# Designs tried in a protein design run: peptides against a protein of PDB entry 3OAK. Part 1

Every score and structure here is a prediction.

Target 1, 145 residues: chain A of PDB entry 3OAK
Amino acid sequence: DDLEQYLDEKILRLKDEMNIAAQLDIDTLNKRIETGDTSLIAMQKVKLLPKVVSVLSKANLADTILDNNLLQSVRIWLEPLPDGSLPSFEIQKSLFAALNDLPVKTEHLKESGLGRVVIFYTKSKRVEAQLARLAEKLIAEWTRP
Unless a header shows other numbers, all headers, positions and changes below count from the first letter of the chain.
Peptide ipSAE is a variant of ipSAE made for these designs: the mean of its two directions, with the distance scale d0 fixed at 1.0 Angstrom where the peptide's residues are scored. Compare it only between designs on the same protein; published cut-offs may not carry over.
The geometry check fails a fold that doesn't show the stated peptide or that is severely misdrawn somewhere.

## One batch from the design tools (peptide; made by RFdiffusion4, then SolubleMPNN; aimed at target 1 R75 T106; its pose is not in this set)

Design b1_p8_7_s1
Fold by OpenDDE base, seed 5:
Structure b1_p8_7_s1 (fold): chain B 145 residues (1-145), chain A 8 residues (1-8)
Amino acid sequence: as target 1 above (145 residues)
Amino acid sequence: SLEALYAV
């Protein structure tokens, strides 16, 4: 119906925006490494984060989020960056919190690759303990018998 | 610093 189509388009647009933000930040950091220009700062994901959090928090968007594989873009946002660093503390915290309330199923984890990335956060020595605990909570919920 | 461990 009309509402369903509207919601699909909304989520797909956000998905594109997230992917573009991630790529722009990657490009910025690669250029920083190549040129040594320390004035180059990647900020596209941070700028978009409030919108991402807002969408992920809407219960009425849950099915649309999952059906359109927005979790793939969430996974991309959680991946290590060209300089080997991890995404900002705020991005990790906000995304883990938002994911906790989504009815994520095995099929969504497989098609997005999100499960594998979140497991990484439970094991990495570079991750703050608080965030590792949030990741562990997600894994426990997703592997619940 | 904590910030040094992360990027955007």
Scores: peptide ipSAE 0.060, ipTM 0.702, DockQ to the pose 0.033
OpenDDE base, seeds 1, 2, 3, 4: peptide ipSAE 0.036, 0.029, 0.043, 0.034; ipTM 0.697, 0.683, 0.699, 0.700; seed 2 fails the geometry check

## One batch from the design tools (peptide; made by RFdiffusion4, then SolubleMPNN; aimed at target 1 E79 P80 K125; its pose is not in this set)

Design b1_p11_2_s4
Fold by OpenDDE base, seed 1:
Structure b1_p11_2_s4 (fold): chain B 145 residues (1-145), chain A 11 residues (1-11)
Amino acid sequence: as target 1 above (145 residues)
Amino acid sequence: SYMDELESKAE
């Protein structure tokens, strides 16, 4: 099917872009730690965030998103950074909001590792209360019988 | 564990 192929390619391209953005930010922050150059700022994920949110919000892409394990890249974006800090507030808020509308199932959580990371956000002392509550809501929905 | 690693980075 031509449409299915097109959608798969679209999601896989985004997945690749997300992974690259995450790695570039990690590299930037590692260099900041190693050199002490405080002018180094990681901005790649933030720059790509609008595109990610746009894709995640499309109902017609839900199956393609889940089937291609885009949630693995979402998980990567949510992981702590080299300096121990968390991704920007905007990234956290936007991704949690987008995840709320996806029909995520247990198999998707397992193959992506997203479940464990979101649980982390319910426990971390450095997570804003507002976002911790969003994480808790997601966990509650995903663990429903 | 993976969770322990994440928590250690966030402490």
Scores: peptide ipSAE 0.037, ipTM 0.715, DockQ to the pose 0.691
OpenDDE base, seeds 2, 3, 4, 5: peptide ipSAE 0.024, 0.031, 0.030, 0.034; ipTM 0.616, 0.673, 0.677, 0.687; seed 5 fails the geometry check

## One batch from the design tools (peptide; made by RFdiffusion4, then SolubleMPNN; aimed at target 1 R126; its pose is not in this set)

Design b1_p21_7_s1
Fold by OpenDDE base, seed 3:
Structure b1_p21_7_s1 (fold): chain B 145 residues (1-145), chain A 21 residues (1-21)
Amino acid sequence: as target 1 above (145 residues)
Amino acid sequence: KEKELEELEKKIEEEIEKLKQ
């Protein structure tokens, strides 16, 4: 199936791009901490965010997204940064919104580790209240019978 | 925090499985 292959390659490329973006931002922030150079700004995830949101919002890609464990990269993007800070408000909001429309199952949560990270967002005092509520909504949807 | 996340992951997985059974 040519279409299936194309979609798999598309998602796997995005997955790789997301992982690279996350690592580049980590490297930037580590260097910022080491040097004190505040001109060093981690922006690779932000630059890629529109593409990520676009892909996550496409219903015809849902199976490909879940089968290729793209949620692992989503989890990575939601993890705390080297200085302990959280990803930007925009990243959190966009990802939580996008996740709400995906038919996420238990197996996907286990494969990606996304469940525990989203639960973290429901409990952390560092998270904006509105985003904590979005995280809570996701947990409620995932844990419903 | 990693230990906490692992614990939470286990809890959510157990809850989801119980609800689906």
Scores: peptide ipSAE 0.036, ipTM 0.621, DockQ to the pose 0.021
OpenDDE base, seeds 1, 2, 4, 5: peptide ipSAE 0.032, 0.033, 0.030, 0.031; ipTM 0.595, 0.606, 0.614, 0.593; seeds 1, 2 fail the geometry check

Design b1_p21_7_s2
Fold by OpenDDE base, seed 4:
Structure b1_p21_7_s2 (fold): chain B 145 residues (1-145), chain A 21 residues (1-21)
Amino acid sequence: as target 1 above (145 residues)
Amino acid sequence: KEKELEELEKKIEEEIKKLKE
């Protein structure tokens, strides 16, 4: 129906925006590595983060989020960056918090690859303990028998 | 299936760790 279509388009647009933001940040960081220009700062994800969090937090969008595999873009945002660093603390924290309220199922984890990335966060020595615990909570919820 | 996913993704996670840490 009209609402469903509207919501699909909304989520798909955000998905595209997220993917673009991620790529732009990757490009920035790659250029930073190549040129040594430390003034190059990846900011596209940070800029878009409030919108992402807003969307992820809306209960009426949950099905649309999951059906359109927005979690793939969430996964992309959580992946290690070209320089080996992780996305900002705020990005991690915000996304983990938002994910906690979504009715994520195994199928969504598989199609998005989010599960493996979040598991990474439970094990990584570079992740803040606070965030590792949040990741653990998510994994526990998603792997509940 | 959740257990299977966990096992698979743990293996993947180990690979990621080798590459990124």
Scores: peptide ipSAE 0.035, ipTM 0.631, DockQ to the pose 0.025
OpenDDE base, seeds 1, 2, 3, 5: peptide ipSAE 0.027, 0.035, 0.037, 0.024; ipTM 0.571, 0.635, 0.634, 0.579; seeds 1, 3 fail the geometry check

## One batch from the design tools (peptide; made by RFdiffusion4; aimed at target 1 F120 K123 T143)

Design b1_p23_3
Pose (drawn by RFdiffusion4):
Structure b1_p23_3 (pose): chain A 145 residues (1-145), chain P 23 residues (1-23)
Amino acid sequence: as target 1 above (145 residues)
Amino acid sequence: LEEVEEEMEEAEEEWEEILEELE
């Protein structure tokens, strides 16, 4: 029905917006490298983050989020950037807190590649200790026999 | 950067094993 299509469209639009924002930040960081212009900063993901947090925090949107592979975009947002730097602390914390509340299943992890990037957060020396503990906790919730 | 690339490769290998076990 219309309501279901409306919700799918809402999540699919957010997925594309998130992908555009990540790609624009990547372009900015590549541009920052090719040209050593130190004034260049990547802020598109930070600008969109409240919209992403608002959608991820709605329990009645969990099915739509999971069914449409929005977690793929979340994984893209958590990936290290071309120079090895991580996204801002606010993005990391907000995304991990939202994952703690979502009923993520193996099929979602498989389709999104999210598990791979969370393992990276347990090894990275640039990740704050509290977020490493959250990542380890999530890995544990997902590697149950 | 080299260390980040290695950690990413290791995370890929661990994820493949973990995913296989979960399947």

## One batch from the design tools (peptide; made by RFdiffusion4, then SolubleMPNN; aimed at target 1 I119; its pose is not in this set)

Design b1_p25_6_s2
Fold by OpenDDE base, seed 4:
Structure b1_p25_6_s2 (fold): chain B 145 residues (1-145), chain A 25 residues (1-25)
Amino acid sequence: as target 1 above (145 residues)
Amino acid sequence: MELKEEAERLLEEAEKEWEEILEKE
């Protein structure tokens, strides 16, 4: 019970950190668009990425990750940015790799909104072919009857 | 602006496809 609580709190803290990072990057990019100041660089997600990958890669955290809907934050990180651009390739690659090893079910895709976004990655011409194929693989696996 | 418009369009299409997938399950 103590361990379960600890793990829940750990994941929820990360979830919050991810959401904050995403919003800060959005704010930065919006300001960049408004001002034209190309020196404004959104790097909050990139800074947090190693921690995210570390957590997502731990098999013992899989249930906690899914139960606490951390995939919602993963979805947020994968969404197109205000200018229509996509998150960095490294973010995409890392998150899709992590998703590939998680026992994701359809219910998790629904509650997180990740299903729609992953389908987006199968459609966008701006997505690297290898990631588009992985996205297709994931959708196929997650939606099997 | 084209990138934004494209992203929005594709997200809309993705939403429709996702809904169709869910309906088939």
Scores: peptide ipSAE 0.694, ipTM 0.944, DockQ to the pose 0.887
OpenDDE base, seeds 1, 2, 3, 5: peptide ipSAE 0.691, 0.693, 0.693, 0.694; ipTM 0.943, 0.943, 0.944, 0.944

## One batch from the design tools (peptide; made by RFdiffusion4, then SolubleMPNN; aimed at target 1 R75 L109 K110 I119; its pose is not in this set)

Design b1_p27_2_s2
Fold by OpenDDE base, seed 5:
Structure b1_p27_2_s2 (fold): chain B 145 residues (1-145), chain A 27 residues (1-27)
Amino acid sequence: as target 1 above (145 residues)
Amino acid sequence: MEELIKELEELGEEREEEEEEEEELEE
C-alpha cells in the first residue's frame, strides 16, 4: 500500500529528527558542563516541538505513530538531561497533552519504555505538581479496566 | 491491569532511584 508506506516513512523521518535533536541538546549541555560556557543553550528540541505536537495530534496518523514506536522518541525527550534537570516545562506539558489523545496500549508502553518514565513523573520530587497531575492522568487512562 | 500497574510502579521506582544516584554522584 503506497499510502501506508508513505506514512511510515514520514513517521520514521520524524523519529530520526527527534532523536537527533535530543542528542544535539545532550551534546550542547555536556559541553556546557565541561567548558563552563554558560552561553551554550540547548534549543533543538524546542525548535522541533511544534512539529512533533502537530504530528501526534493527527488522528489519521495514530496507527502509524504507534506501529513505528514513535513513543520511544517521546520517551527520550522526557528523560532527564545530563545536568540532572528535567526537560523544559513546555516540552513536558505539550507532550503529556498530546499523549492523551493517542490510543496507547500496553504493548506500546513496553516497547517504548514510556510507561516507566511517565510513572517517574508521578513520583519525582523534581516535577512540578501541575505536570505530575498530567502524568497521573495518563497512567489512569492507560490502566483503566 | 493490576499486574500492569504493579509493573509500571516498580519500573518507575527504579527510574527514580537511578536518577537520585546520578545526582548524588554529581555533588
Scores: peptide ipSAE 0.100, ipTM 0.668, DockQ to the pose 0.225
OpenDDE base, seeds 1, 2, 3, 4: peptide ipSAE 0.051, 0.043, 0.083, 0.035; ipTM 0.515, 0.522, 0.649, 0.519; seed 3 fails the geometry check

## One batch from the design tools (peptide; aimed at target 1 I119)

Design b1_p28_5_s3 (made by RFdiffusion4, then SolubleMPNN; its pose is not in this set)
Fold by OpenDDE base, seed 1:
Structure b1_p28_5_s3 (fold): chain B 145 residues (1-145), chain A 28 residues (1-28)
Amino acid sequence: as target 1 above (145 residues)
Amino acid sequence: SSMEREKKEKEELEKLQKESEKLLEELT
């Protein structure tokens, strides 16, 4: 199926782009810590975020997203940064919103590690209250019998 | 206590960071 192959390739490319963006931001922040150069700002994930949100919001891509473990890259994007800070509020908000509309199953949580990360957001005092509530909602939905 | 909670959160944070770093090394 040409369409299926096209969609798989599209998702896999995005997955790679997301991973690269995450690594570049990590590198930037590590360098910032090492050098003290406060002009170094990690912006790669933020720049790519609109594309990520666009893809995650497409109902016709849901199966492809889940089957190709794009949620692993989402997990990576939600991880704390080298300086101990969390990803931007916008990243958190956008990703949690997108996740809420995906038919995520237990197997997807296990293979991506997303479950543990979202649980972290329910417990961290550094997370905005509204986002903590969204995280709690997701956990409740994913653990529903 | 609040200090214990903070310590636990820090430990979890470090664990997640290490896991993510390892994963990224494998994927990039």
Scores: peptide ipSAE 0.205, ipTM 0.783, DockQ to the pose 0.062
OpenDDE base, seeds 2, 3, 4, 5: peptide ipSAE 0.163, 0.174, 0.132, 0.139; ipTM 0.756, 0.757, 0.731, 0.736

Design b1_p28_7 (made by RFdiffusion4)
Pose (drawn by RFdiffusion4):
Structure b1_p28_7 (pose): chain A 145 residues (1-145), chain P 28 residues (1-28)
Amino acid sequence: as target 1 above (145 residues)
Amino acid sequence: EEEEEEEEEEEEELEEQQELLLERLDEP
């Protein structure tokens, strides 16, 4: 019905907006490298983050989020950038807190590649200790026999 | 020494959990 299509469209639009924001930040960081212009900063993901957090925090949107592979975009947002730098602390924390509340299943991890990027957060030396503990906790919640 | 051994055990457990997750992600 219309309501279900409306919710799918809402999540699909957010997925595309998140992908565009990630790609624009990557372009900015590549541009920052090719041209050593130190004033260049990547802020598109930070700008969109409140909208992403608002959607991820709604329990009645969990099915729509999971069914439409929005977690693929979340993985993109957590991936290290071309120079090996991580996204801002606010992005990392907001995204991990939202994952703690979502009923993520193996099929979602498979389709999103989210598990691979969370393992990176348990090894990275640039990740704050409290976020590493959250990442380890999530890996544990997902590697149950 | 006991604290070092506990830390090593936690590291090994975490590596095993990572490997298990990666295997599950690679399964059909």

Design b1_p28_8 (made by RFdiffusion4)
Pose (drawn by RFdiffusion4):
Structure b1_p28_8 (pose): chain A 145 residues (1-145), chain P 28 residues (1-28)
Amino acid sequence: as target 1 above (145 residues)
Amino acid sequence: EEEEEEEEEEEEEEKLEEQQEELLEKLE
């Protein structure tokens, strides 16, 4: 029905917006490298983050989020950038807190590649200790026999 | 006490590596 299509469209639009924001930040960081212009900063993901947090925090949107592979976008947002730098602390914390609340299943991890990027957050030396503990906790919640 | 603390850290590290490997297998 219309309501279900409306919710799918809402999540699919957010997925695309998130992908554009990640790609624009990456272009900015590549541009920052090719040209050593130190004033260049990547802020598109930070600008869109409140919208992403608002959608991820709604329990009645969990099915729509999971069914439409929005977690693929979340994985893109957590991936290290071309120079090896991580996204801002606010992005990391907000995304991990939302993942703690979502009923993620193996099929979602498979389709999104989210598990691989969370493992990176347990090894990275640039990740704050509290977020590493959250990442380890999520890996544990997902590697149950 | 220092040796016990080192052994506990090592066990935690191995457990985490195993969980990472299991997660990577589940993603196949």

Design b1_p28_8_s1 (made by RFdiffusion4, then SolubleMPNN; from b1_p28_8, 13 letters changed)
Fold by OpenDDE base, seed 2:
Structure b1_p28_8_s1 (fold): chain B 145 residues (1-145), chain A 28 residues (1-28)
Amino acid sequence: as target 1 above (145 residues)
Amino acid sequence: EEEERREEEERRRRELEERIKRLLELME
């Protein structure tokens, strides 16, 4: 199946790109902490965000996204950064919105670790109220009978 | 009213906690 193979490769490439972006941002922030150079700004995830959102929003990619555990990379993007901060408001908002449209099952949440991270967003005082509500909405959807 | 708001917030919190508990169980 040529289409299936193409889609798998597409998602796996994006997964790799997302992981690289996350690591580069971590490296930037670690260097910022080490050197005190406040001009260092982590921007790799932000730059890649439009592509991520585009892929996550395509219905024909849903199965491929879930089967290849792209949600693991989504989880990585949502994790706290070395300086203790959270990813940008836009990253959070966009990812939560995209997740809402995916047919995510508990097995996907488990294998990606995303479930626990979203739970974190409902409880953390560092999270904006609006985003906490979005996280709460996701949990509500995932626990539907 | 403030009291009604607080009660609603508490209700929402309890419901969330129950959902979280269920989700954690489902992921085990």
Scores: peptide ipSAE 0.625, ipTM 0.899, DockQ to the pose 0.804
OpenDDE base, seeds 1, 3, 4, 5: peptide ipSAE 0.625, 0.624, 0.624, 0.622; ipTM 0.900, 0.898, 0.899, 0.898

Design b1_p28_8_s3 (made by RFdiffusion4, then SolubleMPNN; from b1_p28_8, 11 letters changed)
Fold by OpenDDE base, seed 3:
Structure b1_p28_8_s3 (fold): chain B 145 residues (1-145), chain A 28 residues (1-28)
Amino acid sequence: as target 1 above (145 residues)
Amino acid sequence: EEEEERRRREEEERELREKEELLLEKME
């Protein structure tokens, strides 16, 4: 199916863009640590976030998102940064909100590693209370009989 | 009231940890 192929390619391109954005931000923060130049700010994920949210919010893309393991890139975006900090509040909030609307199954959590990362957000003392509650809601949904 | 609130938070925490463990088991 031509439409299916188009959607697959769209999601795969987004995965690549997300992974590149994450790596560029890591590179920026590593250089910041090495040089002490506090003017170096990681902005690549934030710049791409509106596009990511737009895609994740499309109900008609749910199957394509899950089948192509876009959640792996979501997991990467949620992982701690080189300086030990977490992604921006906006990134966390937007991704947790989007995840709540996806029909995520255990197999998707396992293959992406997202399950363990969200658990981290329910346990970490570095996470804002509001975001921890969103993570808790996801855990509750994913463990529903 | 403070004691009741404390108990409620402790119960919610326990339930959360149980759900986390359940999820980990499901992913094994």
Scores: peptide ipSAE 0.477, ipTM 0.837, DockQ to the pose 0.846
OpenDDE base, seeds 1, 2, 4, 5: peptide ipSAE 0.471, 0.472, 0.473, 0.473; ipTM 0.834, 0.834, 0.833, 0.835; seed 1 fails the geometry check

## One batch from the design tools (peptide; made by RFdiffusion4, then SolubleMPNN; aimed at target 1 R75 L109 F120 W142; its pose is not in this set)

Design b1_p29_7_s3
Fold by OpenDDE base, seed 4:
Structure b1_p29_7_s3 (fold): chain B 145 residues (1-145), chain A 29 residues (1-29)
Amino acid sequence: as target 1 above (145 residues)
Amino acid sequence: SLLEEFEEAKKLTPEDLFKEALEELEKAK
């Protein structure tokens, strides 16, 4: 129906925006590495984060989020950057919090590959303990029979 | 299985993951 279509389009637009933000940050960091210009700061994801959090936190959007594989973009946002660094603590915290409230199923994990990245957070020494614990919680929930 | 996939994922390095990110981004374009 019209509402469903509207919501699908909304989520797909956000997904696109997230991917663009990720790519721009990657480009910025690569340029920073290549040129040594330390004034280059990757800020696109941070700028978009409030919008992402707003959408992910809405229970009425859960099905639309999952059906449109927005988690693939969440995965991308969580993945290590070209210099090996991780996204900001705030991005990690916000996304993990949002994931904790989503009814993520096996099919969504397979479609998005999100589990692969979250597993990384369970073992990385560069992840804050509180977020590592949350990652572990997610994995435990997702692997529950 | 999902569990097996997760076990395999434990072997991934940061480099592996950001390369996957690039691949996913490329697919999304």
Scores: peptide ipSAE 0.371, ipTM 0.884, DockQ to the pose 0.897
OpenDDE base, seeds 1, 2, 3, 5: peptide ipSAE 0.355, 0.365, 0.355, 0.102; ipTM 0.868, 0.876, 0.875, 0.721; seed 5 fails the geometry check

## One batch from the design tools (peptide; made by RFdiffusion4, then SolubleMPNN; aimed at target 1 P80 D83 S124; its pose is not in this set)

Design b1_p30_8_s1
Fold by OpenDDE base, seed 3:
Structure b1_p30_8_s1 (fold): chain B 145 residues (1-145), chain A 30 residues (1-30)
Amino acid sequence: as target 1 above (145 residues)
Amino acid sequence: MTLEEKIAEENRKKKEEEKKEEEEKKKLEE
């Protein structure tokens, strides 16, 4: 099916873009630390975030998203930065909200590693209370028998 | 506040200070 192939390619391209954005932001932050140049700002994930949320919110893309393991890139975006800091509040909130509407199964959590990261957000003292509650809601939904 | 938010705030403050200094310099030259 030509449409299915088109959708697969679209999701795989987005997955690649997300991974690149994450790496570029890490590189920017590392360079800022090394040089002391405070004009260096990591903005690649934030710039791409609206596109990511738009794709994750489309019910007709759910199967394509899950089959191509886009959740692995979502996991990467939620992981702590090299200095141990968390992604921006906006990224956390937007991704948790989008994940709530996806039919995520145990197999998707295992292959992406997303389950372990979201559990981290439920336990970390560095996470804002409202975001910890969103993470807890996701875990509760995913562990429903 | 996340690192990203701290960086954004610091950059905004720096730009505001630079703008004020330029305005003060122009007033002294008039």
Scores: peptide ipSAE 0.030, ipTM 0.411, DockQ to the pose 0.025
OpenDDE base, seeds 1, 2, 4, 5: peptide ipSAE 0.027, 0.039, 0.028, 0.028; ipTM 0.377, 0.446, 0.427, 0.422; seed 2 fails the geometry check

Design b1_p30_8_s2
Fold by OpenDDE base, seed 2:
Structure b1_p30_8_s2 (fold): chain B 145 residues (1-145), chain A 30 residues (1-30)
Amino acid sequence: as target 1 above (145 residues)
Amino acid sequence: MTLEEKIAKENKEKKEKEEKKKKEEELKKK
């Protein structure tokens, strides 16, 4: 129906925006490292984060989010940066919080790769303890029989 | 601290220093 199409288009647009934001930030950070230009600032993910959280928090978008594999873009945002470090604390915290309210199933974890990434956050010494606990909470919810 | 956090902190500190300098210059012109 018209509503379903509208929601699909909305999620697909956001998915593209998220992927572009991630790549632009990676490019900026790589250039910063290569040139030593400290005026180069990676801000695209941070700028888009409120919109991402808003969309992920809407119950009426849950099916559309999961069916269109928006979780793949969430996974991309959680992947390590060019220097091997993780995304900012705010990005991690906001995404983990938003993911907690989604009815994520095993099939969604597999098709997005999100499961493996979140498991990484539970085990990595580079992850802050508070965020590791949030990741553990997600894993506990997703592994329930 | 992540790379993004380091950059964010550095940018915040630079902005704060610039704002302080502007305020000091405005005070001197009065």
Scores: peptide ipSAE 0.131, ipTM 0.529, DockQ to the pose 0.023
OpenDDE base, seeds 1, 3, 4, 5: peptide ipSAE 0.052, 0.041, 0.034, 0.079; ipTM 0.438, 0.431, 0.378, 0.496

Design b1_p30_8_s3
Fold by OpenDDE base, seed 1:
Structure b1_p30_8_s3 (fold): chain B 145 residues (1-145), chain A 30 residues (1-30)
Amino acid sequence: as target 1 above (145 residues)
Amino acid sequence: MTLEEKIREEYEKKKKEEEKKKKEEELKKK
C-alpha cells in the first residue's frame, strides 16, 4: 500500500528529527556545563515542537505513530537533561495533551519506555503541580480495565 | 508483573500516600 508506506516514511522521518533535536539539546547543555557559557540555550526541541504536536494530533496517523514507535522519541524528549532540568513547561504540556488522545496500549508503553517516564512525572517534586496532574490523567487512562 | 500492572501499582501507591499525608496534615492542624 503506497499510502501506508508514505505515512510510515513520514513518521520515521519525524522520529529521526526528534532524536536529532534531543541530542543537539543535550550537546548544547553539556557544553554549557563544561564552558560555563550561560548564553548557550537548548532550543532544538522547542523549535520542532509545533511539527511534533501537529503530527501527534492527527487521528489518521495514530496507528502509524504507534506501529513505528514514535513514542520512544516522545519518551526521549521527556527525560531529564544533563543539567538536571526537565524539558520546558510547554514541551511537557503539549506532549501530555497529545498522548491523551492516542490509543496507547501496554505493548506501546513497553516498546517505548514511556510508562516509566510518565510515572516519574507524577512523583517528582521538580515537576509543576499542573503537569503532574496531566501525567496522572495519562496513568489513569492507561490503567483502565 | 506486566508494565501495566506496575504502572497501576505505582499509581495506587501514590494515591494512598497522598491520602495518608492529607489526613496527617488535617490531624496536625486540628
Scores: peptide ipSAE 0.025, ipTM 0.329, DockQ to the pose 0.016
OpenDDE base, seeds 2, 3, 4, 5: peptide ipSAE 0.022, 0.018, 0.017, 0.017; ipTM 0.324, 0.360, 0.345, 0.356; seed 2 fails the geometry check

Design b1_p30_8_s4
Fold by OpenDDE base, seed 2:
Structure b1_p30_8_s4 (fold): chain B 145 residues (1-145), chain A 30 residues (1-30)
Amino acid sequence: as target 1 above (145 residues)
Amino acid sequence: MTLEEKIAEKYKEEKEKEKKKKEEEEKKKK
């Protein structure tokens, strides 16, 4: 219906915005590496983060989020940056917190690739301990029988 | 290289570093 269509469009727009933000940050960091200009800071994801968290926290958007594979964009936001770093502590924490409230199923993990990325966060020694624990909690919930 | 490939590579790198660290610790204990 009209509402469902509206919600689909909303989520798809956000998905696009997230992907663009990720790419812009990648471009910024690539340029930083190439030019040595340390004043170049990747800020696009951070700027968009409040909107992402707001959307992910809406119960009425859960089905739309999962059906449109917004989790793929979440996965993209969690992947390593060109300089070898991971997304900011705040991005990781916010996304892990938001994911905890979504009814994520195995099919969503497979189509988004999110499962593999979150597992990485449980294993990585570069991840803050508290974030690794949050990632572990997610994996535990997703792998429940 | 995709970002997924990058994260996989970093995972491998971390595992290798961990192995080396463990080996060094084992050598120190002997």
Scores: peptide ipSAE 0.032, ipTM 0.391, DockQ to the pose 0.026
OpenDDE base, seeds 1, 3, 4, 5: peptide ipSAE 0.022, 0.030, 0.021, 0.031; ipTM 0.456, 0.387, 0.382, 0.396

